# Peptides against a protein of PDB entry 2FGR: the designs that were tried, part 62

Target 1, 331 residues: chain A of PDB entry 2FGR
Amino acid sequence: SSVTLFGIVDTNVAYVNKDAAGDSRYGLGTSGASTSRLGLRGTEDLGGGLKAGFWLEGEIFGDDGNASGFNFKRRSTVSLSGNFGEVRLGRDLVPTSQKLTSYDLFSATGIGPFMGFRNWAAGQGADDNGIRANNLISYYTPNFGGFNAGFGYAFDEKQTIGTADSVGRYIGGYVAYDNGPLSASLGLAQQKTAVGGLATDRDEITLGASYNFGVAKLSGLLQQTKFKRDIGGDIKTNSYMLGASAPVGGVGEVKLQYALYDQKAIDSKAHQITLGYVHNLSKRTALYGNLAFLKNKDASTLGLQAKGVYAGGVQAGESQTGVQVGIRHAF

## One batch from the design tools (peptide; made by RFdiffusion4, then SolubleMPNN)

Design b1_p12_6_s2 (from b1_p12_6, 5 letters changed)
Fold by OpenDDE base, seed 2:
Structure b1_p12_6_s2 (fold): chain B 331 residues (1-331), chain A 12 residues (1-12)
Amino acid sequence: as target 1 above (331 residues)
Amino acid sequence: DAEVLAAVLAAI
């Protein structure tokens, strides 16, 4: 049996030029290049190619020292793995987010990431962003000639909100092809939630692809999220992403990513452009900088996610510029 | 195929 302590401390100075009042915000932020975390993991060889595993991981907030406490809400799983693949029991990334966020060149963190995995409808469930679930069973296949898949189910445990009686139920999965420079995936998910105390289905479809040309990588996402409501009609968002990354001088990486969020329920678009640079001082320590521009149109109020400084919206039709400069250390 | 994606996006 082996047990590994691991973590990341990622802390930055962040600035956004506009909040909901039109004022600038600045300060010390967290998780600009990678989510700050502390974890324990281990494996036991049971013989015959079978392994047991555990994984416990929580988020670290380096700006306040975890003033709201520490928990294992990032992952808390026990697993069995072998030639059949891997079965996981416990809170984790849902299979759809685990696979389809791998095409985001900003790794679903900081001011630059693809923001499609969001609660678009003021859903009242704890995980209505489609990223993680409680009470989750997941299965991941081996890779067969590039082909792989993942499936998950989360129990609602009779969680109720208003008249909704199945809140937090998840069913979803992906199919993928991962071979050499090519990756492509299709993900489907449904989550039961509530909006205004009424039962609502959060349906999600996501297509992702990437290709590594050696000198540069291209990556793309196409997503539709639909909150199906019995009253007031559907809340639909179509999200698009295109990104490129390239190695710089063997010690750096430059990233450029564009995203479009077409918010159909308010007939309003938001455009995001992010430039990022990472400079590796070692295998464990990096400096980074992110520059993001978010343009809202019409009734759109989206804000950049400068975690620890400002993650709220802006006034309708307003633009926001964000900067993060920070240190990432892994142990 | 963009048409298959559009058809699947229309069917959801």
Scores: peptide ipSAE 0.007, ipTM 0.439, DockQ to the pose 0.012
Fold by OpenDDE base, seed 3:
Order: structure tokens, then C-alpha cells, then sequence
Structure b1_p12_6_s2 (fold): chain B 331 residues (1-331), chain A 12 residues (1-12)
């Protein structure tokens, strides 16, 4: 058996020009280029091409030293793997988010990421952003000539909120083609939740594609998220992303990403544009900077996710500018 | 379970 300790400490100075009161926020933030984490992982060869695995990973908050405590809520899995692929038991990324966030050039982290994987409806479930699940069984296929898939089911364990009796049930999966410079995938998921104490289905469809031209990479996402409520009608958001990245001088990467969030229940759009730069001082240490602009229209109140400084909304129709400058270290 | 997946596919 092997056991590996691993982690990332990523800490930044962050600024946003507006909060919910219209005031500026600034300070020391976390996880601007990669989510700060501490983890343990290992494998055991069982013979015959079968392996056992474990993975325990929690988030680190370098600004406050984990004042709210430490947990393995990022991943807590045991697995079997072989020529059949991998089966995982325990809390993890759901298969849809694990695959489809790979097209986000900001790695679902900091002020620049695609924000489509969100709780759009004030859902009362702990994971109503569609990113992770408790009580999850996942299966991932091998890659067959480029074709691969992943499936997941999470048990609700009769969790109730108000009149909703199946909260936290997840079913979902993706199909993908990953061959050389090309990646493309389709993801489908449903999660059971509650909104206002009433049963609600969070349906998600996501298309992703990327192509690596060597000198640059293009990436795109198309997503629909729909909270289906028994009373008050559906809360639907159509999210679109287009991004480009390029290596700079053999030690850097520049990233530009645009996203549009069409929030149908409030007939309101938000536009996000982010410029990012990463400068590799080594294989393990980088400096980074992110500059993001979020333009809300009409009733839209979206805010940039400057974790550790400000991750709340803004006033309706207000625009927000965000900056992060930081250090990422991996061990 | 299959009905939930069918409901996801039918309601997109």
C-alpha cells in the first residue's frame, strides 16, 4: 500500500468595488488560482489488475487558519479500479461537475470561473450548486478510443426539508470523447431538493468542448439549470461560456473567459469577463493575477466569488469589478 | 431510478 500526503496553499490579496451596500471590500482571500487543500491518498495492488484506493481531501483557509474547523468535504472516497474502470464510494464531485468543470479555464476557482454550477433558486439542500454529493456511488469507464463516461447516484437517506422527503438524491452522468487535442462531453443530472420547504427538482444539462491548437486552447460550455417547483413555476438559467488560453514565454499562461447567465425567472442577464495570468516560478509555486468584470442587468444581483473577502451579491443591475493577486504553492 | 433518469431526459 502507498500513502501520499498532498496539498495546495493558495492565498491572495483581493478587491471588489461593490458589495450588497455598494461599498468596496478588500483583504486577504483564499483559493484564487486553485482551491487550497490538504489531502491523503493511497493505493493497494490486490493483484490480477485490481487496485483498492482511498482519497481524503479537505479545504484549507489560509487567511484564518481554518477557524471554522477542518473536514474531508472535498472528497472522502474508497475505490476499486481495474480494466473495468473505477468505482468510488463516498462524498466526491458528482460525475457531471467532475467532467464539465474541466472546460472552465479558471478551474472552477477564484473570481474568474464559470458560475453556472450554482444554486439559482435559493435551494435548501447543502449541495444545490450541482458540484458534490454525500452518499455518492460513482463509476468511471476507461477511455475506449476516445470515448469515456461517468455515472453517479447519491442516496437521499430519507432526508426531509419542509414537505420534501427525498432531499439530496442525485442521479447523473456524462458521455465524452477525449482524443488528442479534442475534448467534448454531454452531462445530464437531477438532484432532489427543497425551495421554500417544497419539493423541487434541480435538472441540469451541460455541453462542453475544447480544442488545443498547441499555441492556444479554446474552450466552451453551454448549460441549462432548471429548478422545477410544484408551486410558483420553474427557475431556469441558461449559461454560456467561451474561453481562450495561451502559454506565454514558457513560464506563464494567459487566460481570457467570457460567460453569459440568462436568468429566465427574473428576465435578467449577467455578463462576466475575466482576464487571468499565471506565472510559474517552479512546478509547485506560481504567482497569479485575476481581473474580472461582472455586469448585471435589470434584476440580476450576481457577485464575483472573492473567497475569504466577499462572495455575496450586489444591488440589482449593478456592475462589479474584482481583482486577485496571489501565491499558489503545491506540496 | 430509471424513471428519474427518464424524467430528466423528458423534461429537458
Amino acid sequence: as target 1 above (331 residues)
Amino acid sequence: DAEVLAAVLAAI
Scores: peptide ipSAE 0.007, ipTM 0.438, DockQ to the pose 0.013
Fold by OpenDDE base, seed 5:
Structure b1_p12_6_s2 (fold): chain B 331 residues (1-331), chain A 12 residues (1-12)
Amino acid sequence: as target 1 above (331 residues)
Amino acid sequence: DAEVLAAVLAAI
C-alpha cells in the first residue's frame, strides 16, 4: 500500500474597496488561486483489478494557522475502484459540483470564481451551496470513448431543522463527454434543506462546456438553482459564465471570466468580471494576481469572496472591486 | 505507511 501526504498553501494580500458598511477591507487572505489544503491518500491493490482507496483532506488557513481547528470536511472517503469505475463512501464533493466546477477557470476559489454554487435562499443546511455532502455514496464511471458519468446519494439521517425532517439528503449526478480538446457536461441535483424552518428543495441544473484551442481555452457554464418553498414561492437564480484562458510566455497563464447572476426572486442582476494572472516560478510554486469587479443592480447585495479578509455582501445596488496578490505552493 | 501517518500525527 502507499500513503501520500499532499497539500497546497495559498496565501495572499487581498483588498476590497467596499464592505456592507461601504468601507474598504484589506489584509492577509487565504486560497486565492487554489484552496489551501492538507491531505492524506492511499491505495491498496486487492488483486483481480480491484483497489481499495482512502482520501482524507482538510482546508488550511495560512493567515491564522487553522485557529478554528483542522478537519477532513473537504473529503473523507474510502473507496473501491477497478474496471467498473470508483465507488466512494464518505463526505466529498457531490458529483455535480466535482464535474461542473471544472469549467470555472478560477477553480471555485478566490475573488474570480463562478459563484453559482451558492446558498441563494438563506437555506439552513450546512451544505446548501450544493458543493459537498455528508453521508455521501458516490459512483464514477470510467471514461468510455469520451463518455463518463457520476452519481451520488447522501443520507439525511433524519436531520431535522424546524419542521423539515430530511435535511442534507442529496441526489444528483452528471453525464459528460471528455475527449481531447472538448469537454461538455450536464449536471442535475436535488438537495433537501430548510428555509425559515420549513422543508425546501434545492434543485440545480448545470450545463458546462470547454474547448482548448491550444493557444487559448474557452469555458462556459449555464446554471439554474431553485429553492422550492411551500410558502412565499420559489427562489430562483439563473447563473451564466463565459471565460477564456491563454498561456503566456510558457510560464504564465492569463484568465478572463465574466459571470451574470440573475436573481429572480428579487428581480436583480449581478455582473462579475475577473482578470487573473498566474506566474509559475516552478512546477510547485506560483505567484498570482486577481482583479475582480462585481456590479450589483437593484436589490442585489453580492460580494466577492476574499477569504480571510472579507467575503460578506455589500449594500443593495453597490459595486465592489477586489484585488488579490499571492503565493501558491503545492507539496 | 503507518509510520508516515504516525510521523504526521506527531508533527501536528
Scores: peptide ipSAE 0.000, ipTM 0.319, DockQ to the pose 0.133
Fold by OpenDDE base, seed 1:
Structure b1_p12_6_s2 (fold): chain B 331 residues (1-331), chain A 12 residues (1-12)
Amino acid sequence: as target 1 above (331 residues)
Amino acid sequence: DAEVLAAVLAAI
């Protein structure tokens, strides 16, 4: 049996020019290039090609030293793996988010990421962003000739909110092709939640693709999220992303990503453009900078996710500019 | 939905 301690400490100076009051926010923020984390993981060879595994991972907040505490809410799994793939038991990324966020060139963190994996409807479930689930069983196939898949089910355990009796139930999965420079995936998920104390289904479909040209990588996402409500109609969002990345001078990476969030229930669009640069001082330490522009239209109130500084919304139809400059260290 | 299919077809 081996146990590995691992982590990332990512801390930045961040600025956003507008909050919900129209005021600027600035300070020390976290997780601008990678989510800061502390984890323990290990494997045991059981013979015959069978392995046991564990993974315990929590988020680190380097700005306040985890003043709100530490937990393993990022991942807390036990697993069996072999020639059949991997079965996981415990809280994790749901299979759909685990695969489809891999096309986000900003690694699902900071002011630049694809924000499609969101609670679009004021869902009252803890994981109504479609990223993780409690009580999760997951299965991941091996990669066979490029083809791979993942499936997951999370138990609701009779969790109730208002009149909703199945809150936190998840079912979902993806199919993918990953071969050489090409990756493509289709994900489908349904999560049971509540909106206004009423039962609501969060349905998600996501298509992702990327191609590595060597000199640059292109990546894209297409997503629809629907909160299906018995009363008040569906809350639908269509989210689109296109990004490019390129290596710079053997020590850096430049990233440019655009996203569009078409919020159908309010007939309102938001446009996000982010320029990022990562400078590798070593295999473990990097400097980074992100510059993001978010343009809300009409009733849209989206805000950039400057974690530790400001991650709230803005006034309807307002534009927001965000900057992050930071250090990432991995151990 | 037809809108997702149209968005997929417009991205190809």
Scores: peptide ipSAE 0.006, ipTM 0.442, DockQ to the pose 0.012

Design b1_p12_6_s3 (from b1_p12_6, 4 letters changed)
Fold by OpenDDE base, seed 5:
Structure b1_p12_6_s3 (fold): chain B 331 residues (1-331), chain A 12 residues (1-12)
Amino acid sequence: as target 1 above (331 residues)
Amino acid sequence: DAAVLAAVLAAI
């Protein structure tokens, strides 16, 4: 048996020009280019092409030293894998987020990411962003001529909130084609949750595609998230993303990403544009800078996710500018 | 939507 310890420490100086009061926020932030993490993983060959695996991973907060504690909420899985693919038991990325967030050039991290995987409805479930689930069983196929799929089911364990039953139940999956420079995927998911103590279905459909031209990569996402409420009507958001990245001078990467969040329940749009640069000092250490602009329209109150500094909303119709400059180290 | 998801998950 082999156990691998691994991690990332990513810490930045961050600034946002507006918070919910209209004031600037600045300080040390975490996870600007990659989510800071500590993990253990290993595999055991069981013979006959069967392998056992484990993966334990938690988030690190380098600004406060994990003052709120450490946990394995990023991933805590045991698995069996072989020619049939991989079965995983335990908390993980749900199959839809695991695949469809891979098209985000900012890796669902810092002030630049696609924010479509969100709790749009003040859902009362712990994972109403559609990113992870507790009590998850997942299956991932091998890659067959480019075609691959992933499926998941999370047990609700009779979790209730108000009159809502089945809270935390997930069912979802994706189909994908991954061949050389091309990736394309369709994901579908439903989560059971509560809004205002009432049963609510979080339905998600996501299309993603990317192509690597060698000199540049293009990536795109199309998503609809719909919180179907028994009372008060549906909360629907259509989210769109287009991004490009290119290598710079053999040691750097530049990224540009645009996203649009069309929040139908409030008839309001938000526009996000982010410029990022990563400078590789080594295979393990990088400097980075992100510059993001978020324009809210009408009733939209979205904020940039400057984790460790400010991740809240802004006043309705306000624009926010964010900057992160940091160090990423992988071990 | 849920019926299509269930049908896709039951057909694989």
Scores: peptide ipSAE 0.007, ipTM 0.498, DockQ to the pose 0.013
Fold by OpenDDE base, seed 1:
Structure b1_p12_6_s3 (fold): chain B 331 residues (1-331), chain A 12 residues (1-12)
Amino acid sequence: as target 1 above (331 residues)
Amino acid sequence: DAAVLAAVLAAI
């Protein structure tokens, strides 16, 4: 068997020009280019093409040294893999988020990422952002000539919130084509949750595609999230993303990403534009800078996710500017 | 077609 200790420490100086009071926030933030993490993983060859695996991964907060503690909430899986693909047992990224966040050029972190994987409805479940689940069984196919898929089911274990009795149940999956410069995927998911103590279904559909032209990569996402409520009607959000990245001088990468969040329940849009640069000092160490603009319209209150500094909302219809400059180190 | 995608997103 092999056991690998691995991690990322990513810490930045961050600024946002507005919080919920209209005041600026600044300080040390975390996870601006990659989520800071500590993990243990290993594999065992069982013979016959069968492998056992484990993966334990937690988030690191370099600004406070994990003052709130450390856990394996990022991933805590045991797996079997072989010619049939991979089965995973335990908390992980749900198959839909694992695949469809791969089209986000900001790696689902910092002030630049696609924010569509969100709790849009004040859902009371711990994972109502559609990113991870507890009690998860996942299956991933091999890649067959480009075609691949993933499926997952999470048990609710009779978790209740208010009158909702199935909280945390997830069912979802994706189909994909990954061949050479092309990637395309369709994901579908349903999660059982509660809103206002009442049973609610979080339905999600996501389409992703990317093409690598060598000199640049284009990437796109189209998502609908719908919190289906028995009382008060549906909370629907249509999220759109288009991004481009290009290598710079063999040691850097520039990224530009636009997203639109059309929040139907409040007839309000938010526009996000992010410019990012990563400068590789080595294979393991990089400097980075992100500049993001978020324009809320009408009743929209979205904020940029400057983790460790400010990740809250702003006043309705307010615009926010964010900056992150940091160091990422991988080990 | 963006219209078909918008129609699928509107119908889900």
Scores: peptide ipSAE 0.000, ipTM 0.402, DockQ to the pose 0.012
Fold by OpenDDE base, seed 4:
Structure b1_p12_6_s3 (fold): chain B 331 residues (1-331), chain A 12 residues (1-12)
Amino acid sequence: as target 1 above (331 residues)
Amino acid sequence: DAAVLAAVLAAI
């Protein structure tokens, strides 16, 4: 058996020009290019092509030294793998987010990422962003000529919020084609949650694709989230993303990503554009800079996720500009 | 809703 300690420490200086009061926020932030993490993982060969595995991973907050504590909420799994694929037991990325966030050129973190994987409805469930689940069983197929799939089910364990039962139940999966420069995927998920103490279904459909031309990569996402409420009608958001990345001088990467969030329940759109640069000092250490602009229209109050500095909303119809400059180190 | 998915699948 092997045990590997691994991690990322990513810390930045961040600025946003507006908070919910219209004031600027600035300071040390975390996870601007990759989510800062500490993990333990290992594998045991059981013979016959069967392997046991474990994975324990928690988020690191390098600005305060994890003052709120440390946990393995990023991933806490035991697994069996072989020619049949991989079965995982425990908290993880749900199969839909694990696959479909891979098309985000900003690695689902910092001020630049696709924000479609969100709690759009003030859902009261802990994971109403559709990213992770507790009590998760996941299955991942092998890759067969490019074709692969993943499926997951999370037990609600009779969790209740108000009159809502089955809170935290997840069912979902994806189908994908991953071959050379091409990746394409379709994901479907449903989560049981509560909104205002009432039963609500969070339905998600996501299409993702990317192509690597060598000189540049294109990536796209199309997502619909729908919080189906028994009272007050559906909260629907259509999210769109298009991104490009290109290598610079063999040591850098430039990234440009646009996203549109069409928030149907408030007839309001938000537009996000992000320019990012990563400069690799080594295989493990990089400098980075992100510049993001978020335009809210009408009743939209979305904020850029400058983790450790400001991740809240802004006033309705307000625009926010964000900057992050930081160091990422992987070990 | 099905029409937007069909239009994207017809453009690939």
Scores: peptide ipSAE 0.000, ipTM 0.414, DockQ to the pose 0.011
Fold by OpenDDE base, seed 3:
Structure b1_p12_6_s3 (fold): chain B 331 residues (1-331), chain A 12 residues (1-12)
Amino acid sequence: as target 1 above (331 residues)
Amino acid sequence: DAAVLAAVLAAI
C-alpha cells in the first residue's frame, strides 16, 4: 500500500469594481488558478490486475487559515480499479462535471471559468450547482479506441426539504471520444432538489469539445440547465462557451474565454470575457493573472467568483470587472 | 434541444 500527501496553495490579490451595493471589493483571495487543497491518496495492488484505492481531499483557504474548519468535501472515495475501469464509492465530482468541466480552460476556478454549472433557481440542495454529490457511486470505463464513459448515482437517503422528497438524488453520465488532439463529450444529469420548499428536478445537458493544434488549443461548451418546478414554471438557462489557449515562450500560457448565459426565466443575458496568463517559475510554482469582464443585461445579476473577496451578485443590468494576481504552489 | 433533454430525462 502507498500513501501520498499532496496539495495546492493558491492565494491572490483580487479586485472587483462592483458588489450588490455598487461598491468595489478588494483583498486577499484564494484559488484563482487552481483550487487550494490538501489531500491524501493511495493504492494497493490486490493482484490479478485489481487495485484498491482511496482519495481524501479538502479545500484550503490561505487567506483565513481555514477559520470555518477543514473537511474532505472535495473528494472522499474508496475505489476498485482494473481492466474493467474504476468503481468509486463516496463524495466526489459527479461524472458529468468531472468530464465536462475539463473543457473549461480556467479549470472551473477563479474569476474566468465557465459558470454554467450553477444553481440557477435558488435550489435548496447543497450541491444544486451539479458539481459534486454525497452518497455517490460512480463508474468510469477504460478508453476503448478513444471511446470512454462515466456513470453515477447518488442516494437521497430520504432527505426532505419542505414538501420535497428524494432531495440530493443524482443520476447522470457522459459518453466521450478522446483520441490524440481531439476530445468530445455529451453529458446528461438529473438531480432532485427543492425550490421554495417544493420538489424540483435539476435537469442538465452538456456538450463539450476541444482540439489541440499544438500551437494553440480551442475548446467549447454548450449547456442547458432546467429547474423543473410544479408551480411557477421552469427556470431554464442556456450557457455557451468558446475558449482558446496557447503556450508563450515555453514557460507561460495565455488563455482567452468567452461565455454567454441566456437566462430564459428572466429573459436576460450575461456575457463573460476573461483573459488569463500563467507563468511557470517551476513544475510546481506559478505566477498568474486573470482579467474578467461580466456584462449583465436587463434583469441579470451575475457576479464573478473572486473567492475570499467577493462571490455575490451585482445590481440588475450592471457590468462587473474583476482582477486576480497570485501565486500557485503545488506539493 | 429541450425536447431531447426532456425525452432522455423522462426516460430516467
Scores: peptide ipSAE 0.005, ipTM 0.427, DockQ to the pose 0.012

